# Designs tried in a protein design run: peptides against a protein of PDB entry 3EFO. Part 156

Target 1, 262 residues: chain A of PDB entry 3EFO
Amino acid sequence: SQLADLYKSCETDALINFFAKSAFKAVLHQPLKVIREILVNQTAHMLACYRKNCASPSAASQLILPDSMKVLPVYMNCLLKNCVLLSRPEISTDERAYQRQLVMTMGVADSQLFFYPQLLPIHTLDVKSTMLPAAVRCSESRLSEEGIFLLANGLHMFLWLGVSSPPELIQGIFNVPSFAHINTDMTLLPEVGNPYSQQLRMIMGIIQQKRPYSMKLTIVKQREQPEMVFRQFLVEDKGLYGGSSYVDFLCCVHKEICQLLN

## One batch from the design tools (peptide; made by RFdiffusion4, then SolubleMPNN)

Design b2_p19_5_s4
Fold by OpenDDE base, seed 5:
Structure b2_p19_5_s4 (fold): chain B 262 residues (1-262), chain A 19 residues (1-19)
Amino acid sequence: as target 1 above (262 residues)
Amino acid sequence: TSSVEIDMNTIEDYVPDIP
C-alpha cells in the first residue's frame, strides 16, 4: 500500500531535524507546553497509524515501531528535553536563544549528533586497530568506574574518567601516575607520544571531521562537580530538569497510542 | 512492512540500533 511505502521510505534523522526546527520556530509564538504536547501527539499519531494500517495484529502491551522509525522515540525524547523547549527558570533566556539559533542552522547529520551524542568506550581501544570502538548507549548504566569514555555531540567533547580507571591508561593519556593527578582544567590532551595516546588523538580527529564547529574538550572526573554537566548529555537517562528517560518516554508514547486506537 | 516489537513489560531490555 501507499502508506506502507511511506513508512518504508521514512528517514528518521530528517524527521527529527524537521520537528526540531518547527518546534524551535514555534517557540516564538506558542507556549512551550503546547509545543511539547504537539510533538508527543505527532509521534503517537504516526505510530498509531502504522499500528492500525500497516502492522500485524499484536498484543496491547506491545509497542510496534516501523523499522524506519525505530529510533524516532529516542530522538524525540531528546528534542523534548532540550533546553529550548523546557520551561525551567534555571535555564537562561540567553542559553535558549543560543541553542535555538544553532539548531535552526543545522543540517540533518548535525542535528542527529547534537540530539544524541556519540559515546565511545575509550578504555577498550585496540591500539592495533584503526577502527573506532563501538558506541554505547548514552546512559549512566553504560558507564563503569573502571572505564574511560569519550562523548561528542558536535559542539562539545567530553573525556569522562571513572574513579577506578586504569592507571596505565591514565599514564598513557595524561602522562601522570594516577587519577588524582589529572588536571581537569586542561582543554587539550598532552602529546604523550605512545600508541594509545596517538590512537585516542586520531579518534578525536575522526570525530571532529566534517563537523562545522570545533568541539571544545572537557576532561571530567567521576564524582567531581563537573560530572553533573556531563550527565546532561546522557540523554537516555532522566533529565536534570524533569525530562523523562527513554524508557519512560516509550511508556508515554505507548499509552498515547493505545488511547488513540481504543 | 518490517517492524520492531517492544514488550512494554520488559522495556528495559530493549536496545535499539542508534546511528
Scores: peptide ipSAE 0.482, ipTM 0.910, DockQ to the pose 0.884
Fold by OpenDDE base, seed 3:
Structure b2_p19_5_s4 (fold): chain B 262 residues (1-262), chain A 19 residues (1-19)
Amino acid sequence: as target 1 above (262 residues)
Amino acid sequence: TSSVEIDMNTIEDYVPDIP
């Protein structure tokens, strides 16, 4: 059917880009609450239509997503939790305006990365491999106290260090003997020159080369105050300012779909 | 059309393939 073909050809990254720009344009004329409600409604309607017209019958407890939109909800939740649509006390009006303008000019690839950051387990690096480590989900549950993670969203870059991160890696990256000796005020990694340091720099370089904006590096120690800023980029987690977790959002969408189809 | 089915009772086990 024509409808089935439409869902097959759908590209989630393009949809998110469209929804983001549409919503961010509407910010100037509509209340934020209304905009968020519209986005949720649109998401629910699209998925309800699929369930009704394209999907095989399933239990009411099931959330059915077309394969082309399997990641739409997670990105939509990220959009809903963005500071432009969900105000945060620490974010000024000017900063929100700036981010709004940035997104309005972003391409599909840029907006995708912006809303859902890349989180890489750096502690798993194979020095002999030219491949990037596989990204993990942007959630605290995917972090490890023994791990080191690099987060990038196209505008910011963070190097997160677990409290129990391996001393040998700390030595390799920072040329210091322990976690406690790491200076988080630094925005540049030292030129240590060992294979691990070189590999990390290469990865950071690859990430940067694909982005139009220079990402300043922020070094974050677990359980220190600056980690709170880092945690805001873990977009699948529940937000501090009213944003839902990915799981909560799925439940919300499922509920609304059921209401539409009942 | 291929689809993904998420059981809301075990939603914590669902891990989408995010690029």
Scores: peptide ipSAE 0.503, ipTM 0.916, DockQ to the pose 0.861
Fold by OpenDDE base, seed 1:
Structure b2_p19_5_s4 (fold): chain B 262 residues (1-262), chain A 19 residues (1-19)
Amino acid sequence: as target 1 above (262 residues)
Amino acid sequence: TSSVEIDMNTIEDYVPDIP
């Protein structure tokens, strides 16, 4: 059917880009609450239509997603939690305006990274390998007190260090003896020159490559106050100032789909 | 069409692929 073909051809990253730009345009004319509700409704309607017309019968307790939209909910949740659509006290009006303008000009690849950051376990680097570490889910549950993680969303770059990060890695990256000696005011990593440092710098370079904006590096220590800023980029977690976790959002979408089909 | 089924009773176990 034409409908089935439509879902097969659908690209989530393109949809999110479209929804983001549409929503951000609507901000000028409609209340934020209404815009968020529309986005949720549109998501539910698309998925309800699929379930009704394209999907095989399944139990009511199941959430059915077409393969092309398997990650639509997570990105939609990220969009809904963006400071343009969900204002936060720590974000100024100017910052919201800036982000709005940025997204309005972003291509599909840029908006995808912007809404769902890359989170890389740097502590797992193999200096003997040229392979980049696989990204992990953007959630606190994926962090480790013994780990070091690099987060990037195309605009910002964070190097997060667990309180129990390996001293040898700290020495390799920062040329200091311990976690306590790391200066979080730095915006550039020192050029230590060892293989691990070089590999990390290479990875950072690759991440920065083909991005239209230079990402400022922020060093974040676990359990220090600046970590709160970093945690806002863990988009699958529940937001501090509203916004659902990914799991909660899935539940919300599922309930709305059921309501539409009943 | 290929579909992904998520059991809402065990939603915590669902780990979708990320781009």
Scores: peptide ipSAE 0.502, ipTM 0.914, DockQ to the pose 0.883
Fold by OpenDDE base, seed 4:
Structure b2_p19_5_s4 (fold): chain B 262 residues (1-262), chain A 19 residues (1-19)
Amino acid sequence: as target 1 above (262 residues)
Amino acid sequence: TSSVEIDMNTIEDYVPDIP
């Protein structure tokens, strides 16, 4: 059907870009709560329409997503949890304004990365490989106290270190003997010169490539105060200030769809 | 039409694929 074809042709990244810009424009004249509700409503309407007109009959307990929109909910949730739409006390008005303006000018690829960061387990790096490690889901559940992770969203770059990070990797990256000796005030990694350090720097370079903004590096130690900022980028987790987890958002969307159809 | 079905009754065990 024509409608089915439409859904097949939909691109989630383009939709998110559109929704983001529309919402961020609306911030100037509508309450944030209303904007968020509209976004959820629009999401639900799109998916309800699919279920009604395109999807095969299924149990009411099922959430049915067209393949083209299988990741729409997760990105939508990220959008809803962005500091522009969901204000957080640790984010200044200026920062929100800055991010709003940035997103208003972002292309599809940029906004996709911005809303859902790339989280890389760099503790598993093979120094002989030229491939980037596979990204993991942006959730605390994917972190490891023994791990080291690099997070990037096109604007910020974080190097997160677990409290039990391997000393050999710490020494390889920072040229210090232990986790406790890492200086988190640095914004640049030292040029240690070993293969692991070089590989990490290469990865960071690749991530920075073709990005319009230079990402500032923040070193984050697990359980230290700055980790709180880092955790805000774990977008699939429940937010501290009203943001839902991905799972909770799926439930929300499902309920909304059911309300529309029943 | 290809679709993804998520059972909300077992959502806690759901691990979605993200490209």
Scores: peptide ipSAE 0.467, ipTM 0.899, DockQ to the pose 0.859

Design b2_p19_6_s1 (from b2_p19_6, 10 letters changed)
Fold by OpenDDE base, seed 3:
Structure b2_p19_6_s1 (fold): chain B 262 residues (1-262), chain A 19 residues (1-19)
Amino acid sequence: as target 1 above (262 residues)
Amino acid sequence: PISQEELEKLLKEIDEALA
């Protein structure tokens, strides 16, 4: 069908870019609450339309998404939780304005990374491998107190350290004997010169490649104050200021779809 | 982004939760 073809041709990354720019433009003349509601409604309507016109009969409890839109809810939730659309006290007005302007000029690839960060388990690095470690879902549940993770969204880069991070890795990265000795005020990793350090630096370089902005590095220790900022980038988790977890969002969307189809 | 495999797992979990 023509509708099916339309959905197949639709790319989630392009859609989220469009929705983001549209929403961020609307911020200037519409209440944030209204904008968020519109986005949710649009998402639900799109998915409801697919289910009604393109999907095979299924149980009402099942969430059926077209392949081209399977990850749309993920990114939509991220958009809804962005500080431009969901104000956060820790984010200044200037910062929100800055992010708004940045997104308004972002290409499809940049906006995709911006809304859903890359989270890499650095503690699993193979120093002999040229491949990047597989990214994990942006959720606290995927972190480990024994782990070290690198998060990047195209604008910011965080190196998160668990309280029980391996001392040998800490030594390898920072040239200090323990977690307590790590200086979180550093914006650059020291040139330690060992294979692990070099590998990490290479990974950071790869992530930075072809990105329009230089990402500032922030070192984050678990359970310290700066971790709260880091956690805001774990976009699948429940937000502190009204943002839903991804699961909760999907449930919400599902309910709305059911309402539309009944 | 989320891998297809991880997404499928999540969707399955959600479907089960919504059942």
Scores: peptide ipSAE 0.084, ipTM 0.734, DockQ to the pose 0.079
Fold by OpenDDE base, seed 5:
Structure b2_p19_6_s1 (fold): chain B 262 residues (1-262), chain A 19 residues (1-19)
Amino acid sequence: as target 1 above (262 residues)
Amino acid sequence: PISQEELEKLLKEIDEALA
């Protein structure tokens, strides 16, 4: 059907860019609460229309998403949890203004990465492979105390180290004997010169390619104070300022869809 | 972007939770 074709033609990255810019423009003349409600409603309506007009009959309790929109809810949740759309007093006006302006000028590719960072398990690297490791979901549940992870969102880059990170990898990356010896004040990795170090640097370079801004590197040790900042980029988790986890958001959207179809 | 496999796993879990 024509309608089915329409949904198939939808690109999540383009949609989230549109919604983000629309919402961030609206903050100038509409209450944040209203904007958030509109975004949720729009998401629910789009998915409800798909289910009604394009999906095969199924149980009401089943969540059915078109392939082109499968990840729309997760991005929408990330948008809803962005500081621009939050009215928390802990967030400065300057920070909101800054984030707003950044997104307003972002292209589709930039906004996609911005709202949902790339999280790479660096500890799984094969020094003989030229391929990037597969990204994992941006959630604390995907981290491990024995692991090392690289996170990038187009603006920031984090190297997160578990408290039980392998000493051999620590030495390979930082040329120090243990986790305790890592200096987190540095913003550049040392040029150790071994294959692992070189590969990591290469990966970082690849991530930086075609990005409009140079990403600042922050080294984060698990259980240290800066980890709190890092956790804010684990966008599928519950937000620091009360934002929903992705799972909770999906449940919410599903409820709304059911209400619309009933 | 989210892995399709991981997303499907999550969606399945959600469906089970909503059932």
Scores: peptide ipSAE 0.093, ipTM 0.740, DockQ to the pose 0.078
Fold by OpenDDE base, seed 4:
Structure b2_p19_6_s1 (fold): chain B 262 residues (1-262), chain A 19 residues (1-19)
Amino acid sequence: as target 1 above (262 residues)
Amino acid sequence: PISQEELEKLLKEIDEALA
C-alpha cells in the first residue's frame, strides 16, 4: 500500500518520537491546551518552511509536503489524540501516567508503531506466501464486513472479524462453524494446525518479534461491545474524545501553513 | 528536502517551546 511505503520514512518516525517525548515531558508543567497548540503550530511551521524553501511555486490552495514528511500530519494527529494529551475524565490518571511512561522509554520504531498501528487484512492471506499482507490505513473505512483484520500497536493485538467473515476462514482459525460460535473471551488462538492457521500464527509471531512487550490478543467481533475498544486504535478516524480525523487535521494544518506563508 | 540545519533548528525550537 501507499501508506506502507510512506511509513518507511525514518525522518517522520524520528520526529514523532521527538514530539511525543517532548510533549509528554511538558505535560508535567504546561497546560494540555498549550501543548497541543504548540505541536500543531510547530508542525505547520515545519511544513511551511519546506514549502518556502524547497517547494516549487504552486497555488496556495495546494498542500505540498516533502515525501519524507508526507505522513507527518497523520502521525501528529495520532499523537494529539493520545490519552496523555487529552483532558477527559473518562481517561484515568493512571492510564495517562502509564502511557506517558511507556512512550518516554520507546525508541523510534516502537513509538511509530504505538501511535500508528499496523492493520493487516488477514482475510487476504496467501498461505503459500511468507510475505505479510500490506497494511491498510487505520480507519473504519478500510474495514469490510467480509474481512478479518489483525491490528497491532506494540502493546495490544486485536483480531477483528467482520460479521460476514468467510466461514471457511473462521473454521480455519477457530475451528468453529460460524461467526456466532467464536469465543471472544479467549486470548490465544487455538492450534488448529491447518495451513491458514499456521500462517496467521506465523504473522502474529513476526509482529511480536523485537517488540519489548508481549502483546495480548483480543478477539473482536464486529458490532459487539468490545469493538469499541478496537475502534480506538483506528487512529485516522474521529476520536471518541474529541480528536479530529486525519482529514480534518490535515485541513487544519493546511490552513495554518497558508497563514504562515501569507 | 528541508536542510538538516533547518530541521535541527526547528526541533530545538520545539523543544524549547515545550520545555
Scores: peptide ipSAE 0.016, ipTM 0.486, DockQ to the pose 0.031
Fold by OpenDDE base, seed 1:
Structure b2_p19_6_s1 (fold): chain B 262 residues (1-262), chain A 19 residues (1-19)
Amino acid sequence: as target 1 above (262 residues)
Amino acid sequence: PISQEELEKLLKEIDEALA
């Protein structure tokens, strides 16, 4: 059917880019509450339409998503949690204006990375392999106290160190003997010259490639104050300023779909 | 950003939770 073909041809990243720019334009003439409601409704309607017209028979309790839009809810939740669409006094007008301007000029690939960061388990690197580590979901539950993670969203880059991260890796990256000796004021990694350091630098270089902005590196130690900033980029978790976790959002969307179909 | 395997697991968990 034409409808089935439409869903097959839909690309989530393109949709999110469209929704983001549309919403951010609407901010100039519509209340934020209305914009958020429209986004949720549009998401629910699209998914409800698929379920009604394209999906095989299934239990009402099942969340059935088309393959092309399986990750639409997670990106939509990230969009909804963006400071531009939030009415919180903790968020400055300047920050909202800045974020709005940035997204309005972003291409599809840029906005995708911006809304859902890449989180890489650096501690799993095999220096004998040319393969990049597979990204993990952006949630605190995916972090490990024994791990080291690199996060990038096209604008910022974070190197997160667990309190129990391996001393040998710390030595390899920073040329210091322990976690306590790491200087978090650094914005550049030292050129230690060992294979692990070189591989990490290569990965960082690859991430930086074809990005319109130079990402500043922030080194973050677990349980230190700056970690709070880092955690804001774990977009699947509950937001600091009232945004829902991905799981909670999925439940909300599912409920809305059921209401539309019943 | 999310692997198909992880997504499938998540969807399964959600389905079970909503059942």
Scores: peptide ipSAE 0.100, ipTM 0.750, DockQ to the pose 0.078

Design b2_p19_6_s2 (from b2_p19_6, 10 letters changed)
Fold by OpenDDE base, seed 1:
Structure b2_p19_6_s2 (fold): chain B 262 residues (1-262), chain A 19 residues (1-19)
Amino acid sequence: as target 1 above (262 residues)
Amino acid sequence: SISEESLQAILEEIDAALA
């Protein structure tokens, strides 16, 4: 059917870019609450339409998403949790204005990365491979106290170190003997020169490549105060400023879909 | 991005929770 073809050809990354720009434009003349409601409703309606017209019969309790939009809800949740739409007092007006303008000028690829960061388990790096490690979901549940992770969203880059990260890797990256010796005030990794260090630098370079903005590196130790900033980029988790977790949002969307179809 | 496998796992968990 024409409708099925539409969903099959739908590009989630393009949609989220459109919704983001549309929402951020609407901020100028619509209440934030209304904008958020519209976004949720649009998401639910699209998915409800798919379920009604394209999906195979399924139990009402099952969430059925079209293949082309399987990840749409997670991006929508990220959009809804953006400071521009939340407008929390903890965020300055200037910051909100800045982010709004940034997104308004972002291409599809940039906005996708912005809303859903790459989180890479660099402790699993194969120094003999030139391939990037597979990204993990942006959630605290995917972190490990024994791990080291690199997070990037096109604007910020974080190197997160677990409290039990391997001393060998710490030595390889920072040329210091232990976790306690890592200086988190530094914004550049030392050029240690070993294969692991070189591989990490290469990965960072690849991530930075073709990005319109230079990402400042922030080194974060687990359980230290700056980790709170890092955790804000774990977008699938519950937001600090009232945003829902991805799971909670999915449940919300599912309920709304059911309401539309009942 | 989210892997299809991870997404499917989450969806299954949600479906189970809603059942």
Scores: peptide ipSAE 0.030, ipTM 0.683, DockQ to the pose 0.078
Fold by OpenDDE base, seed 3:
Structure b2_p19_6_s2 (fold): chain B 262 residues (1-262), chain A 19 residues (1-19)
Amino acid sequence: as target 1 above (262 residues)
Amino acid sequence: SISEESLQAILEEIDAALA
């Protein structure tokens, strides 16, 4: 009963914040591989314990998670794939050190957004509405060549453009006639002044609001080399340097739980 | 962040795959 209550009282965002800070502190005195293994083991043990002691009997093939920790695996996978714990060649040592320090000081809300970005399909914007578009899952499968997406994680902001993005929207945002004419070196959108541009700027403003850091805007064209950096923020996808997809991670966690309970 | 509903759909897929 006490254990069940503990799980019910747990908040995933608080847990991931704690795990992140603990892991990032451990980087100073433990190998990254060991840290990652510890995190996976801790995740599996916590969930196995819940299943054993709190969950109703169910099929062995079913992954049973407490409501309060239902999204823990996805965030844990994001943590494991972070450049601090899984170094990437495209990330400088200075940037990695910077991110480590930032996370060490982040609150719960900031760390949540940092590990799982907000991805918005802005090509679906209704200029007559003040509502933000519904965020989509951070996966390439949710992107479309015909779409335009805004990604933000509290530190970085990306505007991703599909190769077949509507010319009308491109003109509305950038005041250029086509995809090919977009300058990806710019860090600020032009003030075109049309309703769509204004709406996009409003959305960007809302996202920036209440964030402690100013997010630099990076414009990314699909199939160009800089897109690879953007893809690293699609945290549900398989990483290039040893990071698992969300699905693979869930399977891994499930297997570990089963092994612990077997 | 991701919604619990969206995650639930993923979990169901995993369950189906592991069944």
Scores: peptide ipSAE 0.068, ipTM 0.711, DockQ to the pose 0.077
Fold by OpenDDE base, seed 2:
Structure b2_p19_6_s2 (fold): chain B 262 residues (1-262), chain A 19 residues (1-19)
Amino acid sequence: as target 1 above (262 residues)
Amino acid sequence: SISEESLQAILEEIDAALA
């Protein structure tokens, strides 16, 4: 498919890995503000160059992204919103240091997943299918109160449950009668033994097998306090600590590109 | 990595944002 071809030709993952490591190295010697500005400027310059030299004539008001870098802004925004590059008191120095060190050792695939988590609609699972459910965009807008979602970023795994999650699925996963009975202190799913539970466990296993680190599972109920932590991984949304939504970032990048071209 | 479906969704949104 056209999309498949685009995805295969995309070099964004390698670029993001490079930018991430470069930026995280620079943190030791440069102010965070400067680093962020450099990243944005580099992004804008690359895209501006493409627009100027490679793109077909189009309205200046349009953001034109090359196919190979079409998703670059998505990942760049995620990078910019990472705690290592955010100077917020709410984020401990230890956490920043930890994540910095982790990313510095990550390969391309690891960093890709780290910056843009995989969000899977578990409630749509076909127990008879061997295929993983299609991932959705990491945004609250893609969640549903009736849904159950698994999020993984290579380091953490979250099982998010909507307030109106189907009782039959709750029973299938947790062996409890209702949403209210789910124990969010659990870090492991019970071995209920039904096909749905087995399928979910299999999916979790597959995700884990592809990662070098053991991911801790956190069970999250919608509208409970721990959901706030989960929402931080919805990287396309506005960040809790001042990071921009993806849409806002695109607008920002577009503005910068226009400035470079004018 | 992002699934093809997710990528398509992103692209559609990008396109919409550009319109």
Scores: peptide ipSAE 0.103, ipTM 0.708, DockQ to the pose 0.075; fails the geometry check
Fold by OpenDDE base, seed 4:
Structure b2_p19_6_s2 (fold): chain B 262 residues (1-262), chain A 19 residues (1-19)
Amino acid sequence: as target 1 above (262 residues)
Amino acid sequence: SISEESLQAILEEIDAALA
């Protein structure tokens, strides 16, 4: 059907960009609660419409997402958990204003990366490969105490190190003998000069390419205080300030869809 | 971004939980 084709042609990244800008504009004249409700309702309505008009009959318990919008809920959840849409005293007005302004000027690609960061398992790097490692889901469950991960959202870059990160990798990246010796105050990686270091720097360079802002590097050790900041970017997890996990959000959306269709 | 395979796995888990 024409409608099915329309859904297939929908780009989630463009939709998220639109929703983000619309919501962030609305923040100036509407309560945050209302804005969040609107976003959830819009998401549910779009998906309900698809199910009603395009999907085959299915069990009520089945969540059916069109391929073109399959990842819409995850991005929507990220949007809903953004500090601009959260009313928490821990978030300064300046920070909200800053992020609001940034997103209002972001293109589709920038906003996509902003809301759902790239999380790369650096400990799996093949120094002989020019390919970026496959990104993992932005969740603590995907981290490993033995791993090293690079997270980037277009504005910030984090290098997260597990407490049991391989000493050889630590040596390769930082030229120090152990995890304990890593200086987390550094904003630049040392030029160690070995293949692993060079590969990591190359990857960081690729990530930085074509981004409008230079991403400051923050080195984060697992179980240290700064890790809390890093965890805020694990957008699939439950938010520190009341945001739902992705799974919980999907359940919520599913219930809304069912209500619309019943 | 999230992989399609990962997303599918999540959806299946949710479906199972909601059944």
Scores: peptide ipSAE 0.023, ipTM 0.643, DockQ to the pose 0.077

